Peptides against a protein of PDB entry 3C2G. Designs and how they scored, part 56

Target 1, 209 residues: chain A of PDB entry 3C2G
Amino acid sequence: IRTFDLLGLLLHDSDAIDGFVRSDGVGAITTVVQYPNNDLIRAGCKLLLQVSDAKALAKTPLENILPFLLRLIEIHPDDEVIYSGTGFLSNVVAHKQHVKDIAIRSNAIFLLHTIISKYPRLDELTDAPKRNRVCEIICNCLRTLNNFLMMWIPTPNGETKTAGPNEKQQVCKFIEIDILKKLMSCLSCEGMDTPGLLELRSTILRSFI

## One batch from the design tools (peptide; made by RFdiffusion4, then SolubleMPNN)

Design b2_p15_3_s1 (from b2_p15_3, 8 letters changed)
Fold by OpenDDE base, seed 2:
Structure b2_p15_3_s1 (fold): chain B 209 residues (1-209), chain A 15 residues (1-15)
Amino acid sequence: as target 1 above (209 residues)
Amino acid sequence: PRKVEAWKPFFDSLL
């Protein structure tokens, strides 16, 4: 616990973060968060979030790390773990096709739907810190989903990957009326990524309608 | 409340 807090204080610049990632720091964190200690898991996932945009992650093997993190988010009821884990996921898949492919094979699309389905509507949350954290989790999920869908949009000059039938079915779950009602409740939240919702709408319409 | 109502057509357009 204290070690991760101290590391988080030392990892305040991009060069230090890249140095940590090049030294298998992400693998070290994922090893430590296997211990059944909630505070350790929270601190480790927070540190993962802090390094999740590091340039060195493009050279880091994620085949074992990413499935483990997805499973941790799936089974852990903690909003701080879910926030940090979905934040890590959304950053690590950005601009990295091979990482998107690992995440999708590890049922990430279904997991994102499960996360959104688990939370109440934001208008039902009276506690402002809880409401804000749930809003941030939903934003992380939507950004991650958008990053996946962008792979299946036809580009003028490239081979368009087609979503498989399972991926299409999993994506169609996000346009179900109960999910849309939850996403609509996010628009009332202060600090909601409204541009990201508009981008996701455009991406869904271009990919699946 | 007003923001949710204003964006209802946005989500309805996904159906």
Scores: peptide ipSAE 0.022, ipTM 0.575, DockQ to the pose 0.046
Fold by OpenDDE base, seed 3:
Order: C-alpha cells, then structure tokens, then sequence
Structure b2_p15_3_s1 (fold): chain B 209 residues (1-209), chain A 15 residues (1-15)
C-alpha cells in the first residue's frame, strides 16, 4: 500500500511513467496484486490505471498480464478495482491490434457485457458517488468495446479483419433490451458529468452517419 | 430513444 502510494507520487510525469513501464513495472504490479489483500489489489489496480497510457506498453508482453487482469475484474466485488481494471483495459487495447487480439481470445467482449449486466440502471441508484462510479465503469466498457469494433470497420485503404462467428454473437448481446435500457439510463442521466460517454456517442454517430 | 437507436446500426454494420 504505502509503496504504491509513494510510486504514484513519484510517477507524476510521462517520462517517469514510461521509465517505470520499461523496467517491467506492470509485471511487478500484477505479481503483487495476486496476493489475497483487497487494499493491495485496489492500490495496484489504481497504479495500473495511472500508467495505462504509457508508450512503453506497446513493447510490453501482455500475454500473461491481460488474461489475469480480465479474471480479476470478472470476480472482484469492489467497484474501485473494476473501474481501474476496465480503465486500464480500454487504454491498453487502444491503437494496439495484438493487445486487442489477446483480449478477445481471453473472452473480453463477453466480460464487458457481464460487467454492464451486473449493475442496476443508473436511475435506480440514489447514492451519487456510487452512481457516478458505475457510470464511469460502463463508459470504460463501452470505450473498450468501441476499440474492438473499430477493427471490423472497413477502411478505404485496407483489408478489414472480419469478426468471427463467436465475436459477432457476443457483440449482438449489447443490443439486447436490458443492455439498451442501461445505456439509455447512462445517456439520459441528468447532473452527471459524463464527458467520456458523450464523446463516445459523438464519435460513434460521426463514424456511422 | 433516438440515441440508443443510433447504436443498433453501429452494431449491425459489423455483423
């Protein structure tokens, strides 16, 4: 705990963050969060989120790290762990086809659906901090999904990868009525600063209209 | 309603 707090204070600039990642800092954190200590897991996942945009992650082997993190966010009950883990996942798959492929092979599309499915509609949450955190988790899931979907969109200048039959079936679950009602509650929630969800919506609309 | 209806074409374009 104190070590991760101290590391978080020292990792205040992009060069320090990139230096930490180049020194296998992500592997070190993932080793430590394997211990059955919830405070340590929370602090470690928060630190993973802080380094998730590092340029050095493009050169980091994620074949063992990413499936472990996906299992952690599948089973862990703490919303702070889920927030940090889904945030890390969204950032780490961005602009990295090989990392997207690892995540998809590790059942990430189905996991994103499961995470959205386990939370109530935002209009059913009376506690504002809880409602905001749940909204941020759903936004992280949708941003991750968008990063996957972009692989299968035809580009003017390239052979588009086709989604497999299993991936197509998993994507179809996001248009189910219960998921759509939850997404509507996120998009219609008044008094929440959800710039990321509005940005994602605007990006989707601009890309497909 | 219109905002969610816009997601269906997005998903359907990939299927």
Amino acid sequence: as target 1 above (209 residues)
Amino acid sequence: PRKVEAWKPFFDSLL
Scores: peptide ipSAE 0.042, ipTM 0.616, DockQ to the pose 0.059
Fold by OpenDDE base, seed 5:
Structure b2_p15_3_s1 (fold): chain B 209 residues (1-209), chain A 15 residues (1-15)
Amino acid sequence: as target 1 above (209 residues)
Amino acid sequence: PRKVEAWKPFFDSLL
């Protein structure tokens, strides 16, 4: 715990973060969070989130790391673990086709749906800190899903990957009425004006005009 | 800053 907090304080710039990642720092964290200690898992996942946008991750083997993290998020009902883990996932898959492929093969789309499905609507949450954290988790899930969907958009200059039939079916689950209601409830979160939520609001408003 | 791809593909997938 304290070691991860101290390490997180030392990783204050992008070059230090890239240096840590090049030194297998992500593998080191994932080894440590295999211990059945919730505080250690929480601190390790928070540190993963801090390094999740590192450029060096494009050269890091994630074949063992990413399936482990996905399982950790699936089995731990801790909002801080889920927040950090979904935040890591959203950043690590961004602009990295090979990492997207690992995540999808590891059932990430279904996991994202499962996470959103398990949380209540934000309007049912009276505690503002809890509501904001749940909003952040849902936003991380949506950002991750969006990063996956980018793979299947036709580009003029490349072979478009087609989503498999299973992936298509799993994506279609996000248009379930109960899921859509939960996504709509994220628009009521104060202070969570992420560019993505603003775009979501704008798109929703335009669909009703 | 967090690396995130645009939200537009998510909305396009719902249409």
Scores: peptide ipSAE 0.024, ipTM 0.631, DockQ to the pose 0.302
Fold by OpenDDE base, seed 1:
Structure b2_p15_3_s1 (fold): chain B 209 residues (1-209), chain A 15 residues (1-15)
Amino acid sequence: as target 1 above (209 residues)
Amino acid sequence: PRKVEAWKPFFDSLL
């Protein structure tokens, strides 16, 4: 715990973050968070979020790291772990086609659906800190989903990847009535990208139905 | 700042 907090304080500039990532710092964190200590897992996932936009991650092999993190988020009930892990996922897949492909092969689309499915509607959350944290988690999931869907949109050059039948079916789950009600409840959350949410919904409908 | 891809490229490519 104290070591990750100290590292998080020292990693305050882009060069220090890139230096840590080049030194296999992400692999080191993923090794330490295998210990069954919730506070250690929280601190490690928070540190992953802090380094998740590092330029050096484009050169880091994520084939073992990303599937491990996805499994950790799947099995861990903690909102702070889920927040940090989905935040890491959303940043690490951005502008990185090979990382998107690793995440999708690791069942990330279904995991995003599972994460949204387990939370109540935001309008049912009376505790403002809890509501804000759940809102941030849902935002991380939706931004990650958007980054995946963009791969299957035709480019101006006519080259498009086609979503496989499994990926298409997994995306179609986001139009389930209970999911749509949860997503629509995000419109009541202050600081939610409400235009982007409504737009994502419209896009899922147009692309896959 | 988070380096997440913006919504706009996603929607501009559907038109």
Scores: peptide ipSAE 0.024, ipTM 0.573, DockQ to the pose 0.490

Design b2_p15_3_s2 (from b2_p15_3, 6 letters changed)
Fold by OpenDDE base, seed 3:
Structure b2_p15_3_s2 (fold): chain B 209 residues (1-209), chain A 15 residues (1-15)
Amino acid sequence: as target 1 above (209 residues)
Amino acid sequence: PKKVLAYEPFFDSLL
């Protein structure tokens, strides 16, 4: 705990963050969060989020890290763990085809749907901090999904990968009425990327239906 | 400060 708090205070500089990641800092965090301590898990996942945009992540082997993090998010009911973990996932898969492939093979698309599905409607949440956190989690899931979908969009100069039948089926679940209602509720939340959420909806409809 | 999260923009001109 104290070590992660100290690291969180020191890792405000991009070079320090990149140096930490180059020194297998992500592997170190994932080792520490294997201990059954909720405060340690929260602090570790928050630190993962803080380093999630490091350039060194493109050179970090993630084959063991991503499946572990996905499992952690799956089994933890903690909103702070889910928020940090989905935020990390969104950043780590962004612009990294090989990382997207690892996450998808680890059933990430289905997990994102499960996360969105388990939360109540935002209209049922009277506590503003809780409502905002849930909205942020849903947004993180949808942003991560968007980043996955980009791998199947034709590029002018590249070989277009086609989504497999399982991936297509899992993506199509995000157009279910209950998911769409949650998406629409997120569009009304302050500080949400409304254009990005609308683009995601449009991308699913155009590419998978 | 909230961590800025990466979003890959969709380009309609690619469809």
Scores: peptide ipSAE 0.349, ipTM 0.831, DockQ to the pose 0.370
Fold by OpenDDE base, seed 4:
Structure b2_p15_3_s2 (fold): chain B 209 residues (1-209), chain A 15 residues (1-15)
Amino acid sequence: as target 1 above (209 residues)
Amino acid sequence: PKKVLAYEPFFDSLL
């Protein structure tokens, strides 16, 4: 706990964050969070979120790390773990085709759907801090999904990968009425990218329906 | 401060 909080206080500079990641800092965090301590897991996932935009992640082997983190998010029904983990996932897959491939092979698309499905509707949440956290988690899941979808969008100058039949089926689950209602509820939250969420909806409809 | 999260815009992928 104190070590991750200390690292979080020291890692305010982008070069320091990048140095930590180059020194296998993500691997070190994933090793430490294997211990069954909820506070340690929360602190570790928060630190992962803090370093999730490091340039060195493009050169980090994630084949063992990313499946472990996806499993951690799956088995830990903790809002802070899920928030930090989905935020990390959104950043780590962004602009990194090889990382998207690892995440997708590790059933990340289905996991994102499962996370959104388990949370209540935002209109059922009277506690404002809880409602805001749930909204942020749903937005992290949807942003991550968007980042996956971009790998299957044709670029004028590139070979576009085609989504496999399983990936298409998993993406199509995000048009279920309950998921769409949760997506729409996020549009009313302050500080959410309303245009981006509408764009995501349009991308799913155009690409898979 | 809340961590800024990366979003890949659809329109940038078409240009």
Scores: peptide ipSAE 0.347, ipTM 0.844, DockQ to the pose 0.334
Fold by OpenDDE base, seed 1:
Structure b2_p15_3_s2 (fold): chain B 209 residues (1-209), chain A 15 residues (1-15)
Amino acid sequence: as target 1 above (209 residues)
Amino acid sequence: PKKVLAYEPFFDSLL
């Protein structure tokens, strides 16, 4: 716990973050969060979020790390772990096709839908901190989905990959009425990426329907 | 500070 807090205080510099990741820091965190200690898991996932934009992640082998993290955010009950883990996921897959492929093979699209589905409607949450955290988690899931969808968008200079029938079916679940209601509730939250959420909706409708 | 999270915009993916 205190070690991760200390690392978090040192990791305000981008070169220090990148140095930590180059030294297998993500692997080290992943090893530590295997202990059945919720405070340790929370601190470790928070540190993962802090280093999630490191350039060195493009050169880090994630074949074992990413499936483990996906399993952690599937089963862990703590919203802080889910927030940090989904935030890490959104950053680590961004602009990295090979990382997207690892995540998708590990059933990440369905997992994102499962995470959104397990939370109540924001209107049912009277506690403002809890409501905001749930909204942030939903936004992290939807941002991650958007980053996946970009791999199937035609580029002017190349043959685009087509989504498989299973991936297409999983993406189409994000237009279900309950998911759309949660998306709309997130659009009403202050400080949310409203343009990005609307763009995601448009992308699903245009590319998959 | 809240960590800024990467979003791949649709229009930038066309460039």
Scores: peptide ipSAE 0.342, ipTM 0.844, DockQ to the pose 0.318
Fold by OpenDDE base, seed 5:
Structure b2_p15_3_s2 (fold): chain B 209 residues (1-209), chain A 15 residues (1-15)
Amino acid sequence: as target 1 above (209 residues)
Amino acid sequence: PKKVLAYEPFFDSLL
């Protein structure tokens, strides 16, 4: 716990973050969070989020790390773990097709749907901090989904990957009325990027046109 | 500070 807090305080510089990741810092965190301590898991996932935009992640072997993190998010119903873990996932897959492939093979799309489905409607949450955190989690899931969808968009100069039948079926679950209602409810949360949420909505809808 | 999260924009011009 204190070590992760100290690392979080030291990792204010992008070069320091990148140096930590190049030194297998993500592997070190994932090793430490294998111990069944909720505070340790929460602190470790928060630190993962803090280093999630490191350039060195493109060169980090994630074949064992990502499946472990996805399983961790699946089995720990802690909002802070889910927030940090989905935030990490959103960043780590961004602009990295090989990382998207690892996450998708590890059933990440289905997990994102499961996370959104488990949360109540935001209009049922009276506590503003809790409502905002749940909104952020839903946004993290939808942003991660958007980042996955981008890998199947044709590029003028590239071989277009086609989504497999299972991936298509899993993506189709995000057009369910209950998911759409949860997305729309996030637009009422304070401090949310409303334009970004509308763009996410549009991207998801366009993937089915 | 709240971590900025990466979003890949949809480019309609690619379709």
Scores: peptide ipSAE 0.349, ipTM 0.832, DockQ to the pose 0.361

Design b2_p15_3_s3 (from b2_p15_3, 8 letters changed)
Fold by OpenDDE base, seed 1:
Structure b2_p15_3_s3 (fold): chain B 209 residues (1-209), chain A 15 residues (1-15)
Amino acid sequence: as target 1 above (209 residues)
Amino acid sequence: PKKVLAYKEFFDSLL
C-alpha cells in the first residue's frame, strides 16, 4: 500500500512513468495485487491507471496482464477497483489493435456489459460522490466499447475486420432496454462525457448498417 | 424539454 502511494508520488512525469513501465512495473503491480487485500488491490489498480497512457505500454506484452486485470475487475465489487481497472483498460486499448484483440479474446465486451448492468441509473443516485464515480466507470466502459467497435467499421481502403458472431451478439446486448435506460440517464449527469456517448451511438449505428 | 428530446433521439437511434 504505502509503496504504491510512494510510487504514485514519484510517477508525475512521463519519463519516470515510461521508465517504470519499461522495468516491468505493470507486471510487478499485477503480482502484488494477487494478495487478497482490498486496500492493496485498490492502490495497485490506481497505480495501473496512473501509468496506463505510457508509451512503453506499446512494447509491453499484455497477454498475461490484461486477462488477469479483467478477471480482477470481474470479481471485485469495489467501485475504486472498477474505476481504475476500466480506466486502465480504456487507455491501453486506445490506438493499439493487438491490445484490443487480447481484451476481446478475454471476454472484455461481456465484462463491460456486466459492469454497466450492475450499477443503478445515475438519476437514482442521490449521493454525489457515488454518482460521479459510477459516471466515470460508465464513461470508461463506453470509451472502451467504442474503441472495439471502431475495428469493425469499414475504412475507405475497403479492408475491415469483421466482428465474429459472438462479438456481434455481445454488442447487441448494449441495445437492451435496461441498458438503454441507463445510457439515457448518463445524458443528465454533469460529469458525463456526452460527446463520447454520442460517438458510441454513431459507432453502434455504423456497426449494425 | 431539451433533455427529454435528447433521450428520445438517443433511444430512437439505437433501436
Scores: peptide ipSAE 0.025, ipTM 0.597, DockQ to the pose 0.044
Fold by OpenDDE base, seed 4:
Structure b2_p15_3_s3 (fold): chain B 209 residues (1-209), chain A 15 residues (1-15)
Amino acid sequence: as target 1 above (209 residues)
Amino acid sequence: PKKVLAYKEFFDSLL
């Protein structure tokens, strides 16, 4: 715990973060958070979020790390773990096709739906810190989903991947009425990216029509 | 109000 908090204070510049990631720092965190200690898991996931935009992650093998992190998010009811883990996921999949493929094979689309489904509507949350944290989690999930859908949009050179039938079915779950009501409740949150929702709409339409 | 309208347009485009 204290070591991760100290590392988070020291990793304040991009070169230090890249140095940590090049030294298998992400693998080291994922090894330590295998211990059944909630405070350790929370601190480790927070540190993962802090390094999640590192350029060195493009060269880091994530085949063992991502499935583990996705499972950690699935089994832990802790909002801080879910926030940090979904934040890490949304950043690590950005512009990295191979990482998107690992996440999708590890059932990430269904997990994102499960996370959104678990939380109440934001208008039902009277506690402002809790409401804001839930909004941030939902935004991380939607940004991650958008990043996945971007793979299935044709590029100017005519290259495109096609979503499998399971992936299409899992994406269709995000347009269910109860999910849409939850997403609408996010519009009351100051941190809600309304342009990002419109981008997600455009991306869904371009991927499935 | 503008955000709710944008979300309605989102919803209407998915149905």
Scores: peptide ipSAE 0.023, ipTM 0.562, DockQ to the pose 0.053
Fold by OpenDDE base, seed 3:
Structure b2_p15_3_s3 (fold): chain B 209 residues (1-209), chain A 15 residues (1-15)
Amino acid sequence: as target 1 above (209 residues)
Amino acid sequence: PKKVLAYKEFFDSLL
């Protein structure tokens, strides 16, 4: 715990963060969060979020790291771990086709739906800190989904990968009426990215029409 | 009000 807090204070600039990632810092954190200690898991996932936009992640092997993190956020009950883990996922898949492919093969689309489905409507949450954290988790999930869908949009200058039948079926679950009603409840939250919802709409339309 | 309108446009485009 204290070591991760001290390390997080030292990782205050992009060069320090990028140096940590080049030194297999992400692999080191993922080794430590395998221990059954909730405080250690929380601190480690928070540190993963802090380094999740590092340029050096484009050169980091994620084949073992990413499936482990996806299993952790599937089963862990702590919203702080889910927030940090979904934040890491959304950043690490950005602009990295190979990382998107690892995540999708590891059932990430279905996991994002499971995470959104397990939380109540935001209007049913009376505690403002809890409501805001749940809203941020949902935003991380939707941003990750948008990043996946962008792979299947035809570009004028490239061979576009087509979504498989299973991936298409899993994406269709996000446009079901019960999910849409839950997303409507998120619009009342200050942390809700309304532009991101409009981008996701545009991406869904371009991918499936 | 602007967020509700944006969501209505989102929902209407998916039906």
Scores: peptide ipSAE 0.025, ipTM 0.600, DockQ to the pose 0.056
Fold by OpenDDE base, seed 2:
Formats: C-alpha cells, structure tokens, sequence
Structure b2_p15_3_s3 (fold): chain B 209 residues (1-209), chain A 15 residues (1-15)
C-alpha cells in the first residue's frame, strides 16, 4: 500500500511514467493486486490508472495483464477498483488495435454491459460522491465501447474490420431500453462527458449496427 | 434543458 502511494507521487511526469512502464511496472502491479487485500488492490488499480496513458504501453505485452484486470473488474465489489480498472481499460485500448483485439477476445464488450447493468439509475443515488463515481465508471465504459466501435466504421480507403456475430450481439445490448434509461440518468451527474456521449452517438449511427 | 434535449435526441435516434 504505502509503496504504491509513494510510487504514485514519483510518477508525476510522462518520462517517469514511461520509465516505470518500460521496466515492467504494469506487470509488477498486476502481480501485487492478486493478493486478497482490498486496500492493496485499490492502491494498485489507482496506480494502473495513473500510468494508463503512457506511450510505453504500446510496446508492453498485455496478453496476460488485460484478461486478469477484466476478471478483477467483473468480480470486485469496490467502486474505486471498478473506476480505476475501467479507466485503465479505456486509456490502454485507445489508438492500439492489438490491445482492442485482446480486450474483445477477453469478453470486454459484455463486461462493459454487465458493469453498467449492475449500477442503479443515478437519480436513485442520494450520496453525491457515490453518484459521481458511478457516473465516471459509466463514462469509462462508454469511452471504451466507442473505441471498440471505431474499428468497425467504414473508412473511405476500403479496409474495414467486420465485427463478428457475437460482438454485434453484445453491442446491440447497449441500445436496450433499460440501458438507455440508465444512460439518461447520467444527466443528473455534474461533469457528465457530453462530448464523449455525442461521439458515441455518431459512432453507433455509423457503425455496423 | 439543452443537455436533456440533446440526450433525448440521442436515445430517440438509437430506438
């Protein structure tokens, strides 16, 4: 715990973060968060979020790391872990086709739906810190989904990946009425990513759906 | 009000 907090204070610039990632720092964190200690898991996932936009991640093997993190996010009850983990996922898949492919093969699309589905409507959350954290989790999920859908948008230059039938079916779950009602409830959250939601709209309308 | 309208239009376009 204290080691991750101290390390997080030292990782305040892009060069330090890239140095940590090049030294297998992400693998080290993912090894430590396998221990059954919630404070350690929370601190480790927060540190993962802090390094999740590092340029060095483009050269980091994620085949073992990403499936483990997805399983952790699926089962862990702590919203701080879910926030950090979905934040990491959304950043690490950005602009990295091979990482998107690993995430999708690891059932990430269905997991994003499961995460949104488990939370109540934001208008039912009376505690403002809890409501804001749930809103941020939903935004991370939607940004990740947008990053996946962008792979299947037809480009003028003719090479579009086609989504498999399973991926298409999993994406269609996000336009179900119960999910849409939950997404509408995000309007009650201060700091809702309105630009990101409009981007997702454009992406869905242009996608294979 | 403007945000609510924009999101309503979003969701209506997905249904």
Amino acid sequence: as target 1 above (209 residues)
Amino acid sequence: PKKVLAYKEFFDSLL
Scores: peptide ipSAE 0.026, ipTM 0.628, DockQ to the pose 0.053; fails the geometry check

Design b2_p15_3_s4 (from b2_p15_3, 9 letters changed)
Fold by OpenDDE base, seed 3:
Structure b2_p15_3_s4 (fold): chain B 209 residues (1-209), chain A 15 residues (1-15)
Amino acid sequence: as target 1 above (209 residues)
Amino acid sequence: PVKVLDYKEFFDSLL
């Protein structure tokens, strides 16, 4: 725990973060969070979030790391673990087609739907810190979903990967009325990534129209 | 001209 907090303080610039990632720092964190200690899992997932935008991640094998993290988020009903893990997922899939494919094969689309489905509407949350954290988790899920949908949008160069029938069925669950009502409740949240929601809206329209 | 439907008009168009 204290070691991850101290390490997070030392990783204050992009060069230090890239150096840590090149030294298999992500693999080291994922090895440590296999121990059944909630405080250790929280601290490790927070550190993963801090390094999740590192350029060195493009050269890091994620075939074993990403399925493990997705399973960790699935089995731990902890908002701090879910926040950090969905934040890591959103950043690590950005601009990396092979990482998106690993996440999708590891049932990531269904997991994102499950996370959004389990949280109440934001207007039902009276506690402001809890409401803000749930809002951030939903934003991370939506940004990750947008990153997946962007793979299936026609590029001007005519090369498009088609979504499989299972992926299409999983994406269609995000337009169910109860999910749409939860997404509408996010627009009134202070600190919501409104540009990200508008981008997701545009991407969904392009995918279904 | 894609009328930028407001977010409500967008969700109403999916339903």
Scores: peptide ipSAE 0.021, ipTM 0.473, DockQ to the pose 0.046
Fold by OpenDDE base, seed 1:
Structure b2_p15_3_s4 (fold): chain B 209 residues (1-209), chain A 15 residues (1-15)
Amino acid sequence: as target 1 above (209 residues)
Amino acid sequence: PVKVLDYKEFFDSLL
């Protein structure tokens, strides 16, 4: 715990972050978060989020790390772990086609749906800190989903990957009435990434037309 | 007034 907090303080610049990532720092964190200590898992996932935009991640083999993190988020009920883990996921898949492919093969689309499904509507949350955290989690999920869907949008060059039938079916779950009500409740929250929700909407449209 | 885009009507139109 204190070690991850100290590491987080030392990783304040991009060069330090890239140095940590190049030294298999992500693998080291994922090894430590295997211990059944909630505070350690929280601190480790927070540190993962802090390094999640590192340029060095493009050269890091994520084939073993990403499936493990997805499973950790799936089984752990902690909002702080889910926030940090979905934040990491959303950043690590950005601009990295091979990482998107690993995440999708690891059932990430269904996991994102499961995460959104377990939270109440934001309008039902009276506690502002809890509401804001749930809002951030949903935004991380939607940003990640948008990053996946963008792969299946036709490019001007006419070459596009087609989503498989399973991926299409999993994406269709995001149009369930209960999911839509939750997404609508996000638009009513101050400070929401309303542009990101509108972008996802536009991306969903273009993926099903 | 930003018309609250009826996401329901919108997503229903995708089905």
Scores: peptide ipSAE 0.022, ipTM 0.533, DockQ to the pose 0.045
Fold by OpenDDE base, seed 4:
Structure b2_p15_3_s4 (fold): chain B 209 residues (1-209), chain A 15 residues (1-15)
Amino acid sequence: as target 1 above (209 residues)
Amino acid sequence: PVKVLDYKEFFDSLL
């Protein structure tokens, strides 16, 4: 715990973060968070979020790391773990096709749906800190979903991947009425990335039309 | 500000 907090204080610049990632720092964190200690898991996932935009991640093998982190998010009913983990996921898949492929094979689309399904509508949350944290989690999920859907949109160059039948079925779960009501409730949140929701809307429309 | 109505129309178009 104290080591991760200290590392988070030292990893304040992009060069230090890249140095940590090049030294298998992400693998080291994922090894340590295998211990059944919630405070350690929280601290480790928070540190993962802090390094999640590192350029060095493009050269980091994530085949063993991502499935583990996705499973960790799935089994821990902890908003701080879910926040940090979905934040990490959303950043690590950005602009990295191979990482998107690993995440999708690891059932990430279904996990994002499961996360959104577990939380109430934001308008039902009276506690402002809880509402804000849930809003951030939903934003991370939606940004990650957008990053996945963008792979299946035809580019002007004619290169498009096709979503498999399982991926299509998992994506269709996001248009269920209860999910749509939750997504609508995000518009009432002051901290909501409204541009990101509009982008996702456009991406969903382009994926279903 | 995107009006809640714009998303409602969107979601109604998906159902």
Scores: peptide ipSAE 0.020, ipTM 0.493, DockQ to the pose 0.049
Fold by OpenDDE base, seed 2:
Structure b2_p15_3_s4 (fold): chain B 209 residues (1-209), chain A 15 residues (1-15)
Amino acid sequence: as target 1 above (209 residues)
Amino acid sequence: PVKVLDYKEFFDSLL
């Protein structure tokens, strides 16, 4: 716990973060969060989020790390772990086709649906800190979904991957009425990533129409 | 207000 908090204070610049990632810091964190200590898991996942946009992650093997993190998010009821883990996922898959493929093979699309399905509508949440955290989690899920959908959109100059039948079926669950109502409720929150939601709207239109 | 209505119409168009 204290070690991760201290590391989080030292990892405040891009060079320090890249240095940590190059030294297998992500693998070290994922080893430590296997201990059944909720405070340790929270601190470790928060540190993962802090390093999740590091340039050095493009050279880091994630084949063992990413499936483990997805399983941790799936089984852990803690909003702080889910926030940090979905934040890590959304950043690590960005602009990295091979990482998107690992995440999809590790059932990430279904997990994102499960996470969004678990939370109530934001208008049903009276506690502002809880509402804001749930909003951030849903935004992380949507940003991750957008990053997946973008792979299957035809580009004028590239080979388009086609989503498999299972991936298509999992993606179709995001247009279920109960999911859409939850997504709509996010638009009522202050500080929403309106550009990200507009991008997702464009991506959904291009993927489903 | 206008943005919420625009997204509502969008989500309704997916149904």
Scores: peptide ipSAE 0.018, ipTM 0.410, DockQ to the pose 0.049

